# Peptides against a protein of PDB entry 3H8D, part 89

Target 1, 122 residues: chain A of PDB entry 3H8D
Amino acid sequence: DMKRQQRFFRIPFIRPADQYKDPQNKKKGWWYAHFDGPWIARQMELHPDKPPILLVAGKDDMEMCELNLEETGLTRKRGAEILPRQFEEIWERCGGIQYLQSAIESRQARPTYATAMLQNLL

## One batch from the design tools (peptide; made by RFdiffusion4, then SolubleMPNN)

Design b2_p16_7_s4 (from b2_p16_7, 6 letters changed)
Fold by OpenDDE base, seed 4:
Structure b2_p16_7_s4 (fold): chain B 122 residues (1-122), chain C 122 residues (1-122), chain A 16 residues (1-16)
Amino acid sequence: as target 1 above (122 residues)
Amino acid sequence: as target 1 above (122 residues)
Amino acid sequence: SAELKEQLLKLFAELR
């Protein structure tokens, strides 16, 4: 259903290796999520010391957040929600369009708002 | 088409009566817009000295912004874009749900994403 | 990352 609300979130994380270091030595990563209604459609992770990780529903379910949006509590965390473009800008920069396209072509992607939008774009 | 991107914007304005006053004496109002794709679906104005104004596509076209989204330049203005909920919170507080519902019932409202969402809610 | 997953789950639990 294309009437589902699309919501995007971003939260920082500290890599475990830096967890006990002084604050100035803690490198922050960024966790991104796109929720298509209650269910996650895309996930993205920016790491300070390795390439970004892109994940799409259907293909990468095992590596993605298994909680629905309500269960995450993200809607209640100040500053967590971001604009669609704030997500998409990073997604595109990280090769997300190609990644999702490949997932569709290989029949690994679960249909989501994201897959529909991509198919409209191309 | 429910695949159209929904975008929301807010900008301040100064009433003409205060235009030449000292900054401390200029009361700011707030102009809100909901764009359903390129076309405005809802407009809202918060005034410092009168009730809020609610406007919906179809019914209030003459009083709403006549420019399409691209023509407004809002997408290029830093700080203008807001989250959907930032718009909806004010919209609801100002009686927007009832206003739009009435416009639908009177056959004055043009079908938009907003009308569709309302009809899903009720 | 299993470690990241644990961090997130902990955060989510706090937010619920």
Scores: peptide ipSAE 0.220, ipTM 0.576, DockQ to the pose 0.739
Fold by OpenDDE base, seed 3:
Structure b2_p16_7_s4 (fold): chain B 122 residues (1-122), chain C 122 residues (1-122), chain A 16 residues (1-16)
Amino acid sequence: as target 1 above (122 residues)
Amino acid sequence: as target 1 above (122 residues)
Amino acid sequence: SAELKEQLLKLFAELR
């Protein structure tokens, strides 16, 4: 549904093992989220010490943020919201298009703005 | 068409009368643009010494940016691209919803993402 | 990651 607002967010995280280390010894990861209206449609995690994790609604609900956008407070966190392209660029680099396509074809993906957009491109 | 990328930009401008003045005596205005795919759909200008200007595709083509997005170079200008809400907030403050609605009702507005979104809200 | 989830939930709780 095109009338739902598409919003994107990014926040850093520190590995659990580095929580109590000096700042210079903390490796940061990045958590990305695409919200299609109130609910998350795509999630992506960049880790400093392992491969990226890609997640799409329907298929990966158990591993994705269960809070709606308002509950996250992300809209009120300064610097958390990012441009669509800032999300998409990383998504593409990580193989997100193929991942989402596979989820659609296997009928595991829940219909979202992301699935609709991908299907319009193909 | 939902598959077209919606991108928003803002750049400052200086009044012609202030071009050769000292920096402290230059009043900045702001130029805003909404591109629906390659073409501008909405334009807005905040002036330091006069009321805002609102422009919508179809109705105000003669006063709007005639370059496509690629030609503008805005995508390559650091700091020019802004979040959708950063545009929409100012648009709303300036009476953009009413302006666009009026343009639609008078059949002066060209169909764009902006017109479609407005009609979905009403 | 369960540990990351905990970090995020804590952050979200602080933001609301």
Scores: peptide ipSAE 0.228, ipTM 0.593, DockQ to the pose 0.774
Fold by OpenDDE base, seed 5:
Structure b2_p16_7_s4 (fold): chain B 122 residues (1-122), chain C 122 residues (1-122), chain A 16 residues (1-16)
Amino acid sequence: as target 1 above (122 residues)
Amino acid sequence: as target 1 above (122 residues)
Amino acid sequence: SAELKEQLLKLFAELR
């Protein structure tokens, strides 16, 4: 329901090809997650060398984090949790509104806080 | 309603007595605010030399921020916005749960996201 | 990607 805690996280990743390069030659990507209660509602990946990836629950389950929030340990990782707006700003910039809207319209999106908020907006 | 954005802020303040002292002799207090949509729901003040102050909407309106969120400029002040848990952890430590509960029971508290969450907890 | 997923899972395991 709407009372579930909405929590957002961001962690950097290094491209596999850069894993063993010198630090200055490693390009960082960013992995973002929105958890609606214990389960992920949205996931986003910013890559240094390719377009961003947007994922929404229901539609993209197979590509999204399958662990519940507690299993991820993200709440215990210092610096991982971000403000809602820090997620939403990037989400919007990457076309997340349109992406989620399309998923809702196609009945692919699982109902989440994110879907509810978007439906409230439109 | 439950769809209103919950946003939390913290800003430091210097005691009036320390205003003109050398930086190392200034004791910082902390002002906390929880906004349920445009209006404040909870306010908290940590003082370096006296007990914390807890304030809840409805009961303590006269002592709380009277500006709406936009008027405060807090959303535009870098470093002012904090995570919900950063507020809640201090709130709980300062006896905020009991304070808000008492305000609800006495019918002094204005219904907010905070009151709803507490009633969900109890 | 599958490789990113693996990296994340390893991280998560360390955080538990």
Scores: peptide ipSAE 0.226, ipTM 0.588, DockQ to the pose 0.746
Fold by OpenDDE base, seed 2:
Structure b2_p16_7_s4 (fold): chain B 122 residues (1-122), chain C 122 residues (1-122), chain A 16 residues (1-16)
Amino acid sequence: as target 1 above (122 residues)
Amino acid sequence: as target 1 above (122 residues)
Amino acid sequence: SAELKEQLLKLFAELR
């Protein structure tokens, strides 16, 4: 139910093209995830060289993490977990509210904590 | 409702008796708070020289923070906000589950997110 | 991207 634990994570990544470059030439991206209980509800990717990517459960399942939270091991990675606001601030800046709203209106979004909260706001 | 934002905070304190002592003689305690929306739901105090103090809304209102979250300024204090698990881990170790359960059973606890989650568990 | 997905999956595997 909507009382499931909401947990947020962020991990850095280096784009494949920069993997073997010198450190100064490695541009860092950021992968964000919101888990509603065991399953991902929202995913966000900040890229150093292209617009951010926003993904919501139901609509974008094929592009999102397919593992449940336990399978990711993120809860055991030091520094990976972030505060809710640390996720939401970026989500909002990237247009996540509008993106999720559109997904709800088109009936593409799977019900999650995120959809419930948005519907509470609107 | 139970979809209110749950936020957790921790700040250190030095006991009054140690205020003006040398640094090596200042024993640090920790003040913890769980806010269910704007109002405190649980409070916890770790003392260097006495057992921890556990407090729950409704039962212990007179001993708990009387300010709403905004009034505390905690959301603007760097390093004060902590992850939910950082609170819950200490809460559990201090016997908080049993304490809250007893408060619920005696009808002393005010309904909060904390009470709802516990009742979901039991 | 597919490449990022593979990187992440590798990381997750290491964390399990």
Scores: peptide ipSAE 0.224, ipTM 0.581, DockQ to the pose 0.744

Design b2_p16_8_s1 (from b2_p16_8, 9 letters changed)
Fold by OpenDDE base, seed 3:
Structure b2_p16_8_s1 (fold): chain B 122 residues (1-122), chain C 122 residues (1-122), chain A 16 residues (1-16)
Amino acid sequence: as target 1 above (122 residues)
Amino acid sequence: as target 1 above (122 residues)
Amino acid sequence: SSRERSLELVREILAE
């Protein structure tokens, strides 16, 4: 149901090759998630040295977070939760609207809050 | 150093699309990791409905576990640790020897216990 | 891809 709470999260990560390096030499990536209620709807990753990764439910299930929101522990991690706009701004800049639109048109996207909002926009 | 402890782990995972299904309808995948001391050397994933994923350090750092062994908590998870042969048997069946060999030849593989053992075999 | 899955698996472990 679209009355489900929409919650967004962001976590930094460091590449394995940088794990043993000095902190100043560790390049950070950023992992983003949009949860539509207990279930992930969108996922996004920013990398220091490669293109962003965009993922949407239905199409990219095998590449996305396999845990429900409660199982992730994200709601209990200080500083992990972000505002909707903090997610959407990056999503848009990375071409997320077009990516989700294509997934809808190809009938690969699972219906979520994200798909519904995009349908209202179009 | 090759005197580092070699430790292997296996964890099941369920696809997001199956998370809300009855347990009998949840198809399990399997995540495997080989740690050469504190650092991951090889990673492998078995899926219920797609080909295995094989990953080796150096070549596939951006797709592999980004945490050192201690950070993962795997050593503290009951039933996660497996014997070397339990990893290697699946690795071989999935074409891991050829995969790692190709990574060495292309100079993409980071030297690990795994690369050293393969070099001794050849 | 696998990195995302690894991250989530680790989170599961840490949540236990």
Scores: peptide ipSAE 0.070, ipTM 0.523, DockQ to the pose 0.555; fails the geometry check
Fold by OpenDDE base, seed 1:
Structure b2_p16_8_s1 (fold): chain B 122 residues (1-122), chain C 122 residues (1-122), chain A 16 residues (1-16)
Amino acid sequence: as target 1 above (122 residues)
Amino acid sequence: as target 1 above (122 residues)
Amino acid sequence: SSRERSLELVREILAE
């Protein structure tokens, strides 16, 4: 459904282990989300001390945000919403294209705007 | 070509007549652009003292930006790039959907991402 | 559990 708005968000997070440390010892990670209408289509997490995590709807539902966009409150948080390219640049650098492609090929990905766009690209 | 990146920009402008007036007497307008890849697909201008101007590729080429995106320097201007919805909200409020639809129906609009999206919506 | 962790993280950050 091409009627759905594509929205992208990013928020920082601190590792649980660093939560109570001095600011200088807190390593910041980043949580990214692509919402295809009300529901998340892709999620990505950048960590300071481990490989990035890529997640796509259908395949990784159990690891992804279960809240719809309105429930998250992201739309109401200043600075959370980012440009599409700000998401895509990181996604691509992390191998997201191949990750999503593989999920599509294995029939693990549910159809989203992201899957459709990838299919247009390839 | 769904491979093209959709990017949106907004910059303020001052009316020529107000250019040399005191700041308090300068009424600010806004120039909006939607680039479908390298070329502009839609342009919009908000004016303080006249109706908004809506322009679509094909129909309004002579009134639209002739520079490709790289030539504009918009990508290098901090604060110029805006979220898609920031463009679309204004576009819709100004009657952009109907404007573009009419341009399509009259065969004046050249195919762009914008025309394709509208056709998906309707 | 991973899902819960993610949700908790999001909620905590958004609460700021």
Scores: peptide ipSAE 0.029, ipTM 0.534, DockQ to the pose 0.398
Fold by OpenDDE base, seed 5:
Structure b2_p16_8_s1 (fold): chain B 122 residues (1-122), chain C 122 residues (1-122), chain A 16 residues (1-16)
Amino acid sequence: as target 1 above (122 residues)
Amino acid sequence: as target 1 above (122 residues)
Amino acid sequence: SSRERSLELVREILAE
């Protein structure tokens, strides 16, 4: 549905092991989320020391944020919201196109704006 | 077409009369643009001393930016690109919904992402 | 015209 607002967010995180280290020794990761209306469509995590994690609605529900957008408070967190392209650029670099496509083909992906966009692209 | 990237920009401007005044006496306006792919779909101007100006593709072509997105250099201007909502919030406040709707009804608006979104909303 | 103004604004800001 075109009516749903597409919103994207990014927040940093520090690995648990680094939590109490000196600032210079804390390696920062990044948590990304795409919300299609109130519900998450895609989630992505960049780690300083392991491969990126890609998650899509339907397939990866159990590993994704279960809060609706309002519940997350992301819309109220200064600096958290990012441009669509800021998400998509990383998504593409991390193999998100192929990941989502595979989820669609296997009928694991829940229909979202993201699935529709990809289907339109192909 | 869903394939076209929707991108939004905002740049400040100072009124010609204020150009050479002291900084504290310069009243800043804002120029907004929505690009549906390479071409502008909507333009909006906030002025410190007169009503906002709303422009939509098809109807107001002669008054709108004639450069394609790449030609503008906006994508390379740091701080120029804004979130979709940052545009839409101002657009809505300025009566953009009604303006675009009227342009559609009068068959003056060129089909864009914006026209499609509005038609989907109504 | 507004078109001319807009074009000039874009150019001026980008030049800063």
Scores: peptide ipSAE 0.039, ipTM 0.533, DockQ to the pose 0.544
Fold by OpenDDE base, seed 2:
Formats: C-alpha cells, structure tokens, sequence
Structure b2_p16_8_s1 (fold): chain B 122 residues (1-122), chain C 122 residues (1-122), chain A 16 residues (1-16)
C-alpha cells in the first residue's frame, strides 16, 4: 500500500568516546529514519569521524529499528520530525540512491515507498 | 568514584521480523542496562531466537548507549528501573561474569563499578 | 553495532 503516510525523523547523538567531554568537545552525530507507514523503510547515520551509514529495509533489517513508528515515540518527540526533503537531501549526498538501487538489483531490498519511488525515477 | 549510584533498567522490544505479526506471534526481547553513576557500565539484550548479547564499557563502547543516564530518560520511564539482582541474575546466566573477566584480562574493559566488584570476587 | 545504537536511540526517545 503505497498510500501509506511517509514520515521522516532526525535525532542528534553524541559518540560514545565523547560522552564525558566538555560540550564544546562533543562532536555531534545525527540519526535519521524514514517510515513508510508504521514500518521503517530507510535509516541513516551521520558521524563526525567516519563515513555515513545507510540502511534499507530487507537488506539491513538486523541493523535497523525493530519497533513500529508508534512504538518508537518519535512522533511524540518535539522537533524530531523533519520534512521529506530534509531527509532526501542528506540521503542523496551520502550515495543513498546508488545504495538502494544496488539492494534492489541484488533482490535484498524489501518493497517500500522508497523502492517504488526509485523504480519510477530510473 | 565507586560511591556512584548503581542503577539498572529493562525495556522490552519486538524483533524486526515480528513487527507486523499478531501480538501472540510477536516474540519479545529485552534490553538491559547498568549505569555506574551517569555512564553505562554494562548492556545486555535477550533475544527469542539468538544468543544473548553482552556488552561492557571500554570494550564495546561503539555498541553501547552513547548518552548519559539523565539524557536517556530511563529514570523518567515508569517501570523501566529494576533492582540490581534482577539484572545480575540474567547477566550471570548469560555468562556475563566470564565475559567481563575476559575483557579485563585483555585490557579492553574500562574501569567501572562492575569491574571493581568482579575483582573483589575473584 | 549500528543496530544496538539505533535501538538505544529509539528507547531513549520512549523514555522521554
């Protein structure tokens, strides 16, 4: 059902090594999620000192959110929800289109809104 | 400072594969955390279909909670906090003593209340 | 792992 609501979220995090540092020395990362209806379709992490992590449903299930959207509480966290383009801009810059395409071609990607949109683009 | 407050928490989760199943068919896992003052000392996950995951500070930092206790909000989540023995019973059954000991011997473990207590035991 | 980190972030949100 591609009529499902597409919702996007972003949460800041501090890397484990910086937990005890002064605020000015805590390098911030960002956790991103795309939910296709109640289930996560894409996940992404930006890090200050390593390459970004891109994850897509089906291929990377074991590394992605195991809770449905309502269970996460993200919709109830003020400031967590972002606009679709705020997610997509980062996704594209990090090579997300190519990553998802590769997952589709290898039959690893579970069908989601993200896979459908990419299929329409290519 | 071994005078820091030792606090323990437990949160349920559903495995990714069971997200969309009927409640009776959702096999529940459990996430456990031991905080030595403001920072996590041990983390543990019980799974319905794979071995438990044990993590100790220093060795497994990249896989453990990156936020301090106050930042997690666990102390504000009703029913999340558990008694020390409720954590330790599971930790022991899962081989946690041996796991932590090995981390100490390999110089991977960061000193915590957990490492100190084990050193007193052995 | 990324899984544990993501899980923790979600759980922390739940606690807030």
Amino acid sequence: as target 1 above (122 residues)
Amino acid sequence: as target 1 above (122 residues)
Amino acid sequence: SSRERSLELVREILAE
Scores: peptide ipSAE 0.082, ipTM 0.491, DockQ to the pose 0.561; fails the geometry check

Design b2_p16_8_s2 (from b2_p16_8, 10 letters changed)
Fold by OpenDDE base, seed 2:
Structure b2_p16_8_s2 (fold): chain B 122 residues (1-122), chain C 122 residues (1-122), chain A 16 residues (1-16)
Amino acid sequence: as target 1 above (122 residues)
Amino acid sequence: as target 1 above (122 residues)
Amino acid sequence: STRERAMALVEEILAE
């Protein structure tokens, strides 16, 4: 069950307000995803001008990527895949531990590798 | 200004619930995009089991494709580009005229080729 | 979300 491969990805995006500006004036946002096997477990977005968005499977399914990992093409996009710690460091800084913990306590979180690891930590 | 090239695209997706079914049992959804020059003006999704999703620039930027046309690679994907009428027919059937009109009236729509054409029609 | 789904589709295209 928890033997699934954990894979992490990051891709940039440009905010709509900056689309027509000079390249140097386009502030990048960042989209992050954690896949627990074929399915997304966590998602987050970093924005230059607003708070981070944190999402966890079960609770936030309607706001998260709905494609399975292979369908996303992320595994085939050069430079998209990141190391686990590259995701976790940002997740932690953004309050992801507390966010996921709250989702577990409210019984909104779907069981994933992330929920299991958190419950082992606490 | 409105001299930009209008290009339209369609690509299929499979709903998550059908991913592990036999091919004949996988009901396809469809993703559509209208690009006004390099930037998206309209987006819509057809689903086999839920209402269409309609999106217009300005109003729905946070729910739409954020990449410019060249960045999407759609122009290089065989079979992705469709005729204008192939997009418009579906757009009309899904209530796109009313949707865009409402976005214009509420001052949420960003000016695009689509908004200009609608205002010429009405 | 719709945006993430669209972006994922684009990523698939770019990977082809």
Scores: peptide ipSAE 0.152, ipTM 0.543, DockQ to the pose 0.586; fails the geometry check
Fold by OpenDDE base, seed 4:
Structure b2_p16_8_s2 (fold): chain B 122 residues (1-122), chain C 122 residues (1-122), chain A 16 residues (1-16)
Amino acid sequence: as target 1 above (122 residues)
Amino acid sequence: as target 1 above (122 residues)
Amino acid sequence: STRERAMALVEEILAE
């Protein structure tokens, strides 16, 4: 839906295994989210020591953020919001296009702005 | 009472309206509880599509969990227990301080650890 | 889990 605002966010995280280590031994990852209106459409995690995690609505609901955009507080966290291209560049680099395409083809993906854009591109 | 253990819990829930939808269309909210000893003192619900619900003992007994802590099974549910600050942060963000204060001033709040802490702060 | 981590991060944001 063209009426829904597309908003993107990025926040750093410390790996659970490093949570209790000295500061110099804590490696940071990055958590990314794409919200299509109030609801999450895509989620992505970059890790320092393992492959990226890609998640899409419908297919990966059990692993994705459960809160709506307002509940997350992301809109109120200074520096958390990023530009669409800042999300998409990483998404593409991590194989997100193919991941979402496969989810659409398997009929696992919930229709979102992301699925619509991809379907228009192909 | 300093002798009563303060324990906090969080569990996900599916919106009643989504209960019978396909898995991809079920949006989760979050249910929070503060127990002052065996009895609930505060309850809070985060919803994906509506404002948070705040409830305090005495004022909102009819809408709050009726089970004592042991009856809930929360102490035996892996991952349900959270740190005090994890509850308080959300409580504060949702306007819980003002909500409880108003309940105290209207003489609707049952005395709990939460009311005592707030009264000490003011 | 991935979900648990996401929720923890969100809670930290809400606590700010």
Scores: peptide ipSAE 0.170, ipTM 0.457, DockQ to the pose 0.590; fails the geometry check
Fold by OpenDDE base, seed 3:
Structure b2_p16_8_s2 (fold): chain B 122 residues (1-122), chain C 122 residues (1-122), chain A 16 residues (1-16)
Amino acid sequence: as target 1 above (122 residues)
Amino acid sequence: as target 1 above (122 residues)
Amino acid sequence: STRERAMALVEEILAE
């Protein structure tokens, strides 16, 4: 709810297959997280060579970060925190609104700031 | 409320007295704004040679930005938008909590996201 | 897995 701080993070990752390649041959992906207070509400990944991955709390808990925000160290990682719009822009481009909407309608989504905002939008 | 997007901005300013000086002789201040939806909720200024200025909606309207967020062009100014914590850290250091609290208690503050959060904090 | 990848990334952050 309004009492919980909304924080967004992005960190790069290199594909396992590229880990030991020369830097020029490493294709970078991006891992994104939205934390609604201490717990993750949304997660997504941008990949260089496969479709984006979208995940929402409640539905995709087993595939999402299980650490609370403080445990992740993300708040202490310089350059990891991003603006809300930087997350939302990518989320929207990846079809996140539709994904979350479907999760809400199927009663799979756990209530979060994201679900509340989406329900306000619609 | 929760439905309104909270956005924070910072832009530098040069003192009028320094405007036509050589760059090395210009002392930079910083102008900060918190927008609660389309309207400014808090404003502050960091100055190189005088105390910070703190302003809150309702109380200080005449001294604050009168433009709505879109009219300011801040959302289109690259590098102007900052993270919430980047605003709040400075706000706290400048005594913003006490300033806003006093404005609330005196019934001078207009209800905003900031007033709501402060009342939750206390 | 997605979770494993996320955890690995977090672990790298924590190791810094």
Scores: peptide ipSAE 0.166, ipTM 0.604, DockQ to the pose 0.813
Fold by OpenDDE base, seed 5:
Structure b2_p16_8_s2 (fold): chain B 122 residues (1-122), chain C 122 residues (1-122), chain A 16 residues (1-16)
Amino acid sequence: as target 1 above (122 residues)
Amino acid sequence: as target 1 above (122 residues)
Amino acid sequence: STRERAMALVEEILAE
């Protein structure tokens, strides 16, 4: 349903191992979320020292944010919301297209805006 | 075609009458644009001293930006790109829904993402 | 877990 608003968010996180280090020695990761209406469609983590984590609704539900968008407070956090392209650029670079495609082909992906857009692209 | 990227931009403009005034005496207006892929779908101007101007593709082509998105340089201007909601919120407040609806009903609006979304909403 | 991290981050946001 194209009526649903697509919203994207990014927040930094500090690695658990760096939590108590001096600020200059903390390496930031980045947590990304794509919400298709109230529910998450894609999630992504960039880490300073390990491969990106890509997650898609349906396939990775148990590893993704379970809160609806309003519950997260992301819409109210200054600087958290990002442009669609700011998400998509990283998603693409991290192999997100292939990841989502595979999830669709295996029938693991829940239909979302993301799945629909990919199907339009292919 | 849902493949087209929807991108939104905002840039300030100074009223012609204030062009040579001291910075503190310049009242800024705001120029907004919605690009549906390479081409503008909606344009909006907020003025400090007159009603908002709303323009939609097809109906108002001669009053709108005629350049494609790449030609505008907006994608390369720091701070110009805005979130979809940052456009839509103002668009709605300025009566954009009604304006676009009227343009559709009169068969003046060119089909765009904006027209499609409105038709989904109605 | 990734889910736990997400929740922790959200909790931090909500606590602000």
Scores: peptide ipSAE 0.171, ipTM 0.617, DockQ to the pose 0.780; fails the geometry check

